# Designs tried in a protein design run: peptides against a protein of PDB entry 2AZE. Part 58

Target 1, 148 residues: chain A of PDB entry 2AZE
Amino acid sequence: AQECQNLEVERQRRLERIKQKQSQLQELILQQIAFKNLVQRNRHAEQQASRPPPPNSVIHLPFIIVNTSKKTVIDCSISNDKFEYLFNFDNTFEIHDDIEVLKRMGMACGLESGSCSAEDLKMARSLVPKALEPYVTEMAQGTVGGVF
Target 2, 101 residues: chain B of PDB entry 2AZE
Amino acid sequence: GRLEGLTQDLRQLQESEQQLDHLMNICTTQLRLLSEDTDSQRLAYVTCQDLRSIADPAEQMVMVIKAPPETQLQAVDSSENFQISLKSKQGPIDVFLCPEE

## One batch from the design tools (peptide; aimed at target 2 T71 A75 V76)

Design b1_p26_4 (made by RFdiffusion4)
Pose (drawn by RFdiffusion4):
Structure b1_p26_4 (pose): chain A 148 residues (1-148), chain B 101 residues (1-101), chain P 26 residues (1-26)
Amino acid sequence: as target 1 above (148 residues)
Amino acid sequence: as target 2 above (101 residues)
Amino acid sequence: FHHLPFSSLNSEDLAPESSLLATLET
């Protein structure tokens, strides 16, 4: 019974590592797909009607987005060297990652929620190495859990 | 008995984790190659029209933050106001708005 | 590439008189 207790806690510890690692693997697959999709969208857009986009109309990754109502008062304070910043808000605001932005743009082909059309899925499968194809299929069905 | 049952479980979980680590390894390598790729980095950007479909600078205000790696972001819910604090241990941080308003 | 440990945050998700500290990780 004593030895069985030790094996059980070890088992539960491993089950927790695997559960964390599955979520990490899924996020990484989505990033790999989203990045590659964004790059190819821009590579194609730069062909159609030449001359690369003006530098001010473009934002390179990595970055963070903060949005609040146009009325919301913001108070900005900056350190000399611009290493430190402080923002005060008199209303609700939202903070979004670039990956989240790319997902909302559909760059991950709806795979973040299994919302893929046949073409979306085909696109997602082609942007990932063959060894990751089964796991992409698992993500598309939502049958990722059960903890294998 | 149960001791063999748990031992068999530990073996399944060991093999499963080795497989997961392998896939993660392939996955992070793909991401490393993307980061080391100059042409991809040059093309890894979003337009103002992109940031629109997720929050357009017509009704809402949009702020872009670009801080070097390892910088800290603290968000605060005071008794009366909200705050965002950014502390970068190395390198300056950049902040700007979107053109359409 | 470096990112926050979460994808999004609404200020209404915070408890009153509380704070959330995040670090950008590669």

Design b1_p26_4_s1 (made by RFdiffusion4, then SolubleMPNN; from b1_p26_4, 12 letters changed)
Fold by OpenDDE base, seed 3:
Structure b1_p26_4_s1 (fold): chain B 148 residues (1-148), chain C 101 residues (1-101), chain A 26 residues (1-26)
Amino acid sequence: as target 1 above (148 residues)
Amino acid sequence: as target 2 above (101 residues)
Amino acid sequence: MSRLPISSLKSSDLAKNSSLTLTLKE
C-alpha cells in the first residue's frame, strides 16, 4: 500500500512537470514563429523600399513596453548613471515584453489564441522545423495537453 | 495489479517527457541560431507604427524600455501608489517614446 | 535577448499594497 502511494505521488509529480514543459514548448514555438515572421516581414519591406528604415525609426529586440492611459500622469526619477529608474503613475499601467508585442502584431499567426486561419497555419508551419509541425497543428486545433 | 499499472504509467510518462525534451531542444536550437545570425538580428525590430497598431496612441501612451540582462523590475499597484522601479547592475537603462508621441 | 518571466502584466493583477519583482533574463 505504501509503495503504491509513493508511486502515485511520483506520478502526479511527473504529470505536473510534463504539463509545465508543454507550456514552455508552446511558448518557445510561438517565439520562434514570431521572430522568424518578423524578420521575414522586415526583409521583404526593406527589399521593396530598396533601403533600410532610418535607424531611429525602429526598435530592435529585446525591449519592454509600458502602456497606460494618455491621461495618466507619470513622474520619473532617474539616477545619474541611468542604472535606476523610478516611475510613479496616478493610474493603472500594463507591462509587455517584446514577445507579447509580436503576438499582438499577429507575428505568431494567431496560434497563441487559437485564432489561426488556414493561411496563418500554413505560415506557422513553414516557420518551424519539420519535427515541430505536428505540434503546431495541435496548437492550432487546441488539442495539446495530452501525454504523448 | 495496481502496482504494475502504476509502474507502467511511470515508464510511459518518462518516455513522453523525453519526447518533449527532444522537441524543446530542437526549438531552443532554432532560437539560438536566430540569435547568432547577424542578419536576423539586424532585421529583428519593430516600428512605431507597429506599436501604434497594438496600442492606440490616441488613448494610450507607450513607453519603451531597453535594459541589460538581470535588470530588476518592481511593479506596485494600489489606490495610493502605482509604481515601476527599474534597477540595473550591468549598464544603463534606456527609456524613450516614439517620436510622434 | 532579455525577457520577462511573464510576457504581460497588468498592474490591476497585482495585489493592492503589494509589489512584484521581476528579473530580466536572456
Scores: peptide ipSAE 0.367, ipTM 0.908, DockQ to the pose 0.853
OpenDDE base, seeds 1, 2, 4, 5: peptide ipSAE 0.363, 0.358, 0.362, 0.365; ipTM 0.908, 0.908, 0.909, 0.910

Design b1_p26_4_s2 (made by RFdiffusion4, then SolubleMPNN; from b1_p26_4, 12 letters changed)
Fold by OpenDDE base, seed 5:
Structure b1_p26_4_s2 (fold): chain B 148 residues (1-148), chain C 101 residues (1-101), chain A 26 residues (1-26)
Amino acid sequence: as target 1 above (148 residues)
Amino acid sequence: as target 2 above (101 residues)
Amino acid sequence: FSRLPVSSLSSNELAKNSSLVLTLKE
């Protein structure tokens, strides 16, 4: 009885660990797709324009975005060495990391929400190694973890 | 019996986890390769148009924070305090405004 | 993009009551 109980605990532990790893894997896949898609887009755009964009017209990864209403008053304090910043807002703000920005741009092909068209899924699959394609398919179908 | 069933489950879970680990290693490797590829990093950028699509500068003020690795960001968003604190250990932080035009 | 104008220059005091903590990684 105690042996079975111990194994049950271990089973639950492993299931939770697997669940965590699944989540991590999905995020890694999304990051890979989003990044590669972004690079591909920009490469194509630069080829079409026959030049890179002006340096001050783009922001390279990594970055963080902060947005708030234009009516929001912001007080910004900066250390002399620029190692420290303090922003005080008089109203709510939003923070987005670069990955979230890429997702909102559609760089993850809607895979992040399981909202992939056939074309989106085709793109997503093309941006990962072959070994990951089945998992991408599962993500799109919402069937990740079905074998566990 | 119950013991046999549990033992079988654990074996199956072990195999599943090994597969996940393998896939994660592939993903991690790919991401590292991308980070090490100079051309990819050169092309890893967003435009003003991209950011406008996320938060329209006509209605929203958009700031972009470029900070060295291991920079700490702390945010308070409450009814009383709205604050962002940045602290870098490896170099200066740059903050940019997304132009409306 | 233009660099953000700073309203004031001062030392930063980190808020210990922060609801969100992020660490930027390369």
Scores: peptide ipSAE 0.114, ipTM 0.869, DockQ to the pose 0.186
OpenDDE base, seeds 1, 2, 3, 4: peptide ipSAE 0.109, 0.112, 0.018, 0.047; ipTM 0.871, 0.868, 0.856, 0.863

Design b1_p26_4_s3 (made by RFdiffusion4, then SolubleMPNN; from b1_p26_4, 12 letters changed)
Fold by OpenDDE base, seed 4:
Structure b1_p26_4_s3 (fold): chain B 148 residues (1-148), chain C 101 residues (1-101), chain A 26 residues (1-26)
Amino acid sequence: as target 1 above (148 residues)
Amino acid sequence: as target 2 above (101 residues)
Amino acid sequence: FSRLPVSSLKSSDLAKNSKLVLTLKE
């Protein structure tokens, strides 16, 4: 009885750890897919244009974006060395990291929401090592929790 | 019995965790390789058009923040305060505005 | 893209409630 109780505690501990690792792995996969897809897109675009985009027309990763209504009043204070910024808004704002931006751009192929088309899934699979393909498939199906 | 069942479960969970660890190692390795690839980094960019797809510049002001690694960002978004604080220790922070089309 | 103009920094009024702290990474 005591042994069973100890094993149940251990079981629960492992389940929780697995759940955490699943989330981490999913994020890593999404980052990989999104990044590779972005690079691929841009490579293709530059090839078609036979030139890179103008330097001031693009933002390289990493970055974050802040958006707010154009009507929002923003007061910005910047240190002389530009090491510190303070933004004060008179209304709500949104912050998005680069990965989220890429996801919203479709760079993760909709895998983040498990809403992949057949073509999206094919693309996603093509952007990961072979060993990760089964997991990508499970993510697309929303059945990751059933695997582990 | 119960003990046998639990033992079996633990073995299965151990195998699952080991597989996860393996997959995570593969992922992290891939990401490191990408970060070290000069061509990939050169091509890792978004355009104004991309940002417009996220927030329409006709309605939204879009700022892009470029900061050194480990820059601290504190955001307060409440009914009383709307504030973003950035603190870098490794270099200057650059903020850009996405122009209207 | 255009750079945001620079203005002098004063003190930071950081609220301790309803705050989100993020760390930027490469």
Scores: peptide ipSAE 0.024, ipTM 0.859, DockQ to the pose 0.196
OpenDDE base, seeds 1, 2, 3, 5: peptide ipSAE 0.020, 0.021, 0.020, 0.064; ipTM 0.861, 0.859, 0.858, 0.868; seed 5 fails the geometry check

Design b1_p26_4_s4 (made by RFdiffusion4, then SolubleMPNN; from b1_p26_4, 11 letters changed)
Fold by OpenDDE base, seed 1:
Structure b1_p26_4_s4 (fold): chain B 148 residues (1-148), chain C 101 residues (1-101), chain A 26 residues (1-26)
Amino acid sequence: as target 1 above (148 residues)
Amino acid sequence: as target 2 above (101 residues)
Amino acid sequence: MHRLPISSLKSTDLAKNSSLVLTLKE
């Protein structure tokens, strides 16, 4: 019946929306863990050193990085007001945002790749509100995707 | 019948989505709190050592770009053209190089 | 662990048709 067809369309619509939200939630969780873990690490480091790092020795979020071979020749044009930059490379380059950098640093505890040890999982769980812990566990197990 | 089955499925999906929305709200709240916490933002930094851990300066050049919000970035990476263009409307762009050891 | 400073690139009077070549030591 037409009613069943309409409901089937709605069902598919909701399934796709849920799938999208699941991906978004996972990314949000990873960001939260990465940020909190980074802050925790730096706080501990500064406490041990009994001082903050020199201002020009650190890069605060947000940022992006560009990396390329040291052999790559780069032509750089910069406006006087530094509002415009143009880089020309003679070879390939990579661009990464700060979140990806944090992930590669291990700040997300390997949760992003499902390579989470028991210790990493414990850390990850400790960095999220209690309500999110079950979902973190599911992410670590790779079992996210089912209905609640 | 089919109608009853679909109706039940939709109710289950609705409940699942509501739970998902709740969790997302918790996450966004936590991230907002982090962004509003001065001490957290002060401590939200990486070092050159961190950057070296993901891209060895012995083999790779690492460039850091800090730009105001809404800065436009265009990148072309093809066999014949390798280019990055940055255009800011809200202030100067800062570019840093990770020094070699 | 020691923190190392980052070298900042400086602006120049270059026009878009001009370039500053950056070559890193191998």
Scores: peptide ipSAE 0.024, ipTM 0.864, DockQ to the pose 0.034
OpenDDE base, seeds 2, 3, 4, 5: peptide ipSAE 0.021, 0.020, 0.020, 0.022; ipTM 0.858, 0.856, 0.858, 0.862; seed 2 fails the geometry check

Design b1_p26_5 (made by RFdiffusion4)
Pose (drawn by RFdiffusion4):
Structure b1_p26_5 (pose): chain A 148 residues (1-148), chain B 101 residues (1-101), chain P 26 residues (1-26)
Amino acid sequence: as target 1 above (148 residues)
Amino acid sequence: as target 2 above (101 residues)
Amino acid sequence: AYTEKLKQQLEKLNQKGHVEASFTEE
C-alpha cells in the first residue's frame, strides 16, 4: 500500500505534465500555422500591385494590443529612457496578443476552436510538417484530451 | 495486483510523454527556423485594416505596444481606477496609435 | 467578470513568454 501510494502520486505528477504539455503543443502548432499563414498572405499581397507597403501602415511582430473606449481617459507617464511606462485608465480596457490578433484574423484557419471548413483544414495541414498532421486532426475534432 | 497496475500505467505515461516531447521538439524547431528566416520576418506584419476586424479605430481606440523581450507588464485593478505598467530591464519600449479615427 | 477576462488575457501573454505579465488587485 505504501509503495502503491508513491507510484500513484508519481502517476498523477506525470498526468499533470502531459496535460500541460498537450496544451503547449496545441498552442505551438497554432502559432506555427498562424505565422506561416500571415507571411504567405503578405508575400502574395506584395506581388499583387507592386511596391511594398509604406513602413508606417505596417506593424511587425512581436507586439501587444490595448483597446479601450474612444472616450476613456488615459494618463501616460514615461521614464527618461522610455524603458518604463505607466498608463492610467478611467474605464475598462482590453489587452490582446499578436497571436490572438492573428487567430481572430483567421490566420490559424479556425483551428483554435475546431471551426475549420474543408479548405481551412487543408490549409492548416499543409502548413505543418507531416509528423504533426495527426495532432492537427485531433485539434480539428476537439478530441485532444482523454490524456494519452 | 494494483502495484503492477500502477507500474503499467507509469510505462504508458512514460512512452506518451516521450512522444509528446518529440512532437514539441519538431514544433519548436519549425518556430526557430521561422525566426531565423529573414524573408519571413520581413513579411511577419499586420496592416491597420487587419487590426480593424478585431477592433476598428472608428468607435474604439487601439494602442500598439512593442517592448523588447523579458520586459514586465503589470495590470492593476485599483479601488477606483485601472492601470497598465510596463518595465523593461533592457532597451526602450515603443507605443503608438492607429490611423483612421 | 471583467477581472476574470483580463486574467485570461494576461495568461495568454504568458503562454507566449515574450513578456512577463502579472495582475494585482488593490

Design b1_p26_5_s1 (made by RFdiffusion4, then SolubleMPNN; from b1_p26_5, 13 letters changed)
Fold by OpenDDE base, seed 3:
Structure b1_p26_5_s1 (fold): chain B 148 residues (1-148), chain C 101 residues (1-101), chain A 26 residues (1-26)
Amino acid sequence: as target 1 above (148 residues)
Amino acid sequence: as target 2 above (101 residues)
Amino acid sequence: SHLEKLQKQLERLNKTGHVKASYIDL
């Protein structure tokens, strides 16, 4: 009947929304792990060095990086107030945000790519609230996607 | 029947979504705590060595962009156009190169 | 593909939410 048809449409809508939220949650978890792991790493490093790094030697989050061949010619135009930039390249480039950089640094413990060792998983779990640990485990096992 | 089954499914999906929302709230809370903690923010940095490990400046030029929130970034990468445009409405944009070594 | 790669990069930027990234010819 029409009523059942309406509910089936709603069911599909909710399933899709849940799927989207699952993806968003996974990203949030990865961000949390990456940030906390980064802070932990730097704290340890500074303690070992007995001093913070030189101010001009570090890049604080947030940031974006653009990389291209060292041979790429770049023309840049900048507004007087530095509110506007225009870069023209003669070859292809790549753009990465800080989160992607952290992931590639291993700060997310390989959880983002299913390359999470037992030690990585232990670290990842230690960097999230207890309520999130089961979900971290599911991410590592590739079992995310089920309805809970 | 069919109607009862669908109704039950929707209730279960609602409960699942509520659990997701709860977990997401926990995550966003933790991220906010990190952003509000002065010491954590002081330690929330990468080094030039970190960037070199991702994109070695010996072979790649690495440009760093520090932009205000909500900055507009438009990119074109094709055979005819290789371009990045940045437009900020909340302040100046800082761009600098990561040294090779 | 190359285009797919760029699209992935832009999607990542948007997910971070700090910037509004788009593929537009100026």
Scores: peptide ipSAE 0.341, ipTM 0.905, DockQ to the pose 0.731
OpenDDE base, seeds 1, 2, 4, 5: peptide ipSAE 0.329, 0.328, 0.331, 0.341; ipTM 0.903, 0.902, 0.904, 0.906

Design b1_p26_5_s2 (made by RFdiffusion4, then SolubleMPNN; from b1_p26_5, 11 letters changed)
Fold by OpenDDE base, seed 5:
Structure b1_p26_5_s2 (fold): chain B 148 residues (1-148), chain C 101 residues (1-101), chain A 26 residues (1-26)
Amino acid sequence: as target 1 above (148 residues)
Amino acid sequence: as target 2 above (101 residues)
Amino acid sequence: SHSEKLKEQLERLNRTGHVKASYVDE
């Protein structure tokens, strides 16, 4: 019946929306874990050194990195006010945000790939509010996507 | 029947979505708190050593871009054109390499 | 392909919300 068809369409719509929100939530969780873990790491490091690192040795978030072969020729055009940049490369390049960098640094405890050790998972859980812990566990197990 | 089953499914999906919304609100709140905490922001940094661990400067050039919010980034990637365009309306963009690079 | 990888990278940039990233096809 037409009614059933309408409900099926709505069902698919909701399923897709839920899927999108699940993806967004996972990313937010990873960001939170990565940020908190980074802060914790740096706090401990500074305490051990009894001083902050030199200002010119650190890059504060947020940032973006562009990497390419050292052999790549880059032409750069910059406006006088530095509001506009134009980079021309003679070969391929990659762009990564700070979150991706943190993930590759292991700041997300391998949760992003479901490659968490027991210790990593424990750390990850400790860096989120209690309400998010079950979801972190599901992420680690690769079982996210079920119906709540 | 089918109608009853679908109706029940929709109700369950609604509950699931509400749970997701709740969790997302918690998460966004936590991120906001981090951004508003001065000490956390002071400690929210990576080192050039960290970047080297991700992309070895011996083989890769690593360019760091610090841009104001809402900066427009356009990338072109083709056999003939490899380009990045940055346009900010809220302030200057800073592009640099790590001093050790 | 590399272009596909770049598109994925741009999507991630948009997800984090630091910049407004877009891919231009020529």
Scores: peptide ipSAE 0.483, ipTM 0.915, DockQ to the pose 0.854
OpenDDE base, seeds 1, 2, 3, 4: peptide ipSAE 0.461, 0.475, 0.468, 0.473; ipTM 0.911, 0.912, 0.912, 0.913

Design b1_p26_5_s3 (made by RFdiffusion4, then SolubleMPNN; from b1_p26_5, 13 letters changed)
Fold by OpenDDE base, seed 2:
Structure b1_p26_5_s3 (fold): chain B 148 residues (1-148), chain C 101 residues (1-101), chain A 26 residues (1-26)
Amino acid sequence: as target 1 above (148 residues)
Amino acid sequence: as target 2 above (101 residues)
Amino acid sequence: SHLEELKKRLERLNKTGHVKASYIDE
């Protein structure tokens, strides 16, 4: 019946929305874990060094990274007030956000790839509220996608 | 019947979405707490050594961009054009290179 | 591909909300 067809369309719509929200939640969890893990690492490091690092030696979040071959010629135009930048490259480049950097640093405990060791999983769980622990477990197992 | 089944499914999906929203709220709250914690923000940094592990400046030039919120970033990466444009409305943009050591 | 990855990264930047990122098609 037409009514059933309409409901089926709505069902698919809701399923897709849930899928999107699941993706968003996973990203938020990864961010949380990465941030907390980073802070923990740095706190420990500073304690060991008995002093904070030099101000100009660190890059606080948020930031963006652009990398290209050292052979790449870059022309840069900067406005007087530094509100505008224009970079022209003669070759390809890559852009990375801070979260991606943290992930590659291992700050997300490998959870982003669903390949956590037991120790990594333990760390990841310890960095989220209790309510999020089951979801972290599912992410590590690659079993996210089910309906709650 | 089918109609009843679909109706029930939709209700279940609604409950699932509500649960998902709840979890997201918890997560966003945690992130907000981190942003409001002065000590955490002080410690929320990476080093050039960290960046070298991702893109070694010995082979790659690594540029760091510190831009105010809502900065516009436009990129073109094609065979004919390689370009990044930055436009801030809230303040100056800081760009610097990560040294090799 | 490289281009697809770039677009994906730009999309992610938008999700974080700190910057408004876009790829300009020629």
Scores: peptide ipSAE 0.241, ipTM 0.886, DockQ to the pose 0.750
OpenDDE base, seeds 1, 3, 4, 5: peptide ipSAE 0.204, 0.230, 0.238, 0.205; ipTM 0.883, 0.885, 0.887, 0.885; seed 4 fails the geometry check

Design b1_p26_5_s4 (made by RFdiffusion4, then SolubleMPNN; from b1_p26_5, 14 letters changed)
Fold by OpenDDE base, seed 2:
Structure b1_p26_5_s4 (fold): chain B 148 residues (1-148), chain C 101 residues (1-101), chain A 26 residues (1-26)
Amino acid sequence: as target 1 above (148 residues)
Amino acid sequence: as target 2 above (101 residues)
Amino acid sequence: SHSEELKKRLNSLNKTGHVKASYTDL
């Protein structure tokens, strides 16, 4: 009986670990899709324009975005070597990482929220190795994790 | 019996985890390949227009932070304290604003 | 809530491994 109890505890531990890894894998897939889709978009755009955009008009990954009301007063302290920054705001702000920006741009094809059309899903599948295609399909259907 | 059943369950979970690990390795490999591809990195950018779609500079000030790896970011956002602290160990941090237009 | 959303975003930053982000709820 005690042995069975021990195994049950281990079972639960493994289930939780698997759940965590599923989350990590999904994020990795979304990142891959978003990056490849972004590159594809920009390649096409540059081909159409017959030149790259001005260097100061683009922001290369990785980056972080901070936004606040344009009325917000910001006090910024910077170290001499620019290794340290301190920003004080007089009102609330938002922080976005580059992945979130890409998701909001639709670069992850709506896969992050399960809002994939058939066309979106086709695009998403085309941007991952064959071994990952079934998992992408499961993500779109919201069925990931149901069999573990 | 129950013991045999649990043992079988654990074996199945082990196999499932191994499959996940394999898929994760594939993903990380793909991401590394992207990071090592010069053309991909050249094209891995967003525009101010893209950022306006996220936070319109007509209403919001949009600040961009380019920080080296392992940079520490501390944020406080409360009714009495609004603060962001950045500390890099691998180089200077670059901060700039996106124009409205 | 706003604080919860901020925490979520900071967690996202940590997932990339590029920035070590933390949030203090005062």
Scores: peptide ipSAE 0.167, ipTM 0.883, DockQ to the pose 0.810
OpenDDE base, seeds 1, 3, 4, 5: peptide ipSAE 0.026, 0.024, 0.028, 0.022; ipTM 0.865, 0.853, 0.860, 0.856

Design b1_p26_6 (made by RFdiffusion4)
Pose (drawn by RFdiffusion4):
Structure b1_p26_6 (pose): chain A 148 residues (1-148), chain B 101 residues (1-101), chain P 26 residues (1-26)
Amino acid sequence: as target 1 above (148 residues)
Amino acid sequence: as target 2 above (101 residues)
Amino acid sequence: SKSFHIYGQSSIESHNKIEISVSSES
């Protein structure tokens, strides 16, 4: 019984590591797909009607987005060297990652929620190495859990 | 008995984790190659029209923050106001708005 | 009751390598 208790806690510890690693694997696959999809969208758009986009109309990764109502008062304070910043808001605001932005743009082909059309899935499968294809299929069905 | 049952479970979980680590390894390698790729980095950008479909600078205000790696972001819910604090240990941070308003 | 939202916090920490902390005051 004593030894069994030790094995059980070890089992539960491993089950926790696997559950965390599955979520990390899924997020990484989405990033790999989203990044590659964004790059190919821009590579193609730069062909159509030549001359690369003006530098001010473009934002390179990595970045963060903050949005609030147009009315919301913001108070900005900056350190000399611009290493430190402080923003005060008199209303609700939202913070978004670039990956979240790319997902909402559909760059991950709806795979973030299994919302893939046949073409979306085909696109997602082609942007990932063959060894990751089964796991992409698992993500597309939502049958990722059960903890294997 | 149960001791063998738990031992067999530990073996299944050991093999499963080795497989997961392998796939993660392949996955992070793909991401490393993308970060080391100059043409991909040059093309890894979003337009102002992109940031619109997720929050357009017509009704809502959109702010872009670009801080070097390892910088800290603290968000605070005061008794009366909200705040975002950015502290970069190395390198300056950049902040700007979107053109359409 | 007003509040704020942070989306993709774990991705911001891992991808952008930015540490995020959230706190409140009484």

Design b1_p26_6_s1 (made by RFdiffusion4, then SolubleMPNN; from b1_p26_6, 14 letters changed)
Fold by OpenDDE base, seed 4:
Structure b1_p26_6_s1 (fold): chain B 148 residues (1-148), chain C 101 residues (1-101), chain A 26 residues (1-26)
Amino acid sequence: as target 1 above (148 residues)
Amino acid sequence: as target 2 above (101 residues)
Amino acid sequence: KLTFTIHGKESIERFNKIKVTITSES
């Protein structure tokens, strides 16, 4: 019947919206974990060193990384006010944002790929509020996507 | 019947979405608190060693871009064109190299 | 082609109040 068809359309709409929100939540959780883990690591490191790192030895978030072969020729044009940059490379390059860097550093505990060890999962859970722990568990298991 | 089943599904989906919204609110609140915590922000950094784990400066040059909010980065990476364009709206862009120590 | 956009503090999807949106046109 038409009524059932209408409800099915609405059902599909809601499912898609939920999927989007799940993706957003997962990213937010990963960011939280990665950030807290990074802060924790650095705090511990500074405590062990009994001093902060030299000012020019660290890069504070946010940032973007560009890497290319050392043999790559790079031409850079900069506006007078430094509001605009143009880089021309003679070969391929890679771009990474800070979140990706943190993930590759393991700051998200492998949760981003569902490849958490037991220790990683424990760490991840410890870095989120209690209410988020079940979702972290689901992420680790790769079972996110079900209906609550 | 089918109608009853669909109706029940929609109710369940509504509850699921409400739960997601709640979790997202919790998460965003946490992130906001973290962003407002001075000590956390002070400690929110990576080292050159960290970057070497991503791209070894012995083989790769590592360029760091620090840009204000609302900066746009456009990149073209093809066999015919390799280009990065940065355009800031709110201030100067800082670009520097991570040294090989 | 990739585009990165760093958004301001109005975006709460980042812990540092800056959202980076990555779009790929490839």
Scores: peptide ipSAE 0.036, ipTM 0.866, DockQ to the pose 0.131
OpenDDE base, seeds 1, 2, 3, 5: peptide ipSAE 0.030, 0.040, 0.033, 0.031; ipTM 0.862, 0.865, 0.862, 0.861; seed 2 fails the geometry check

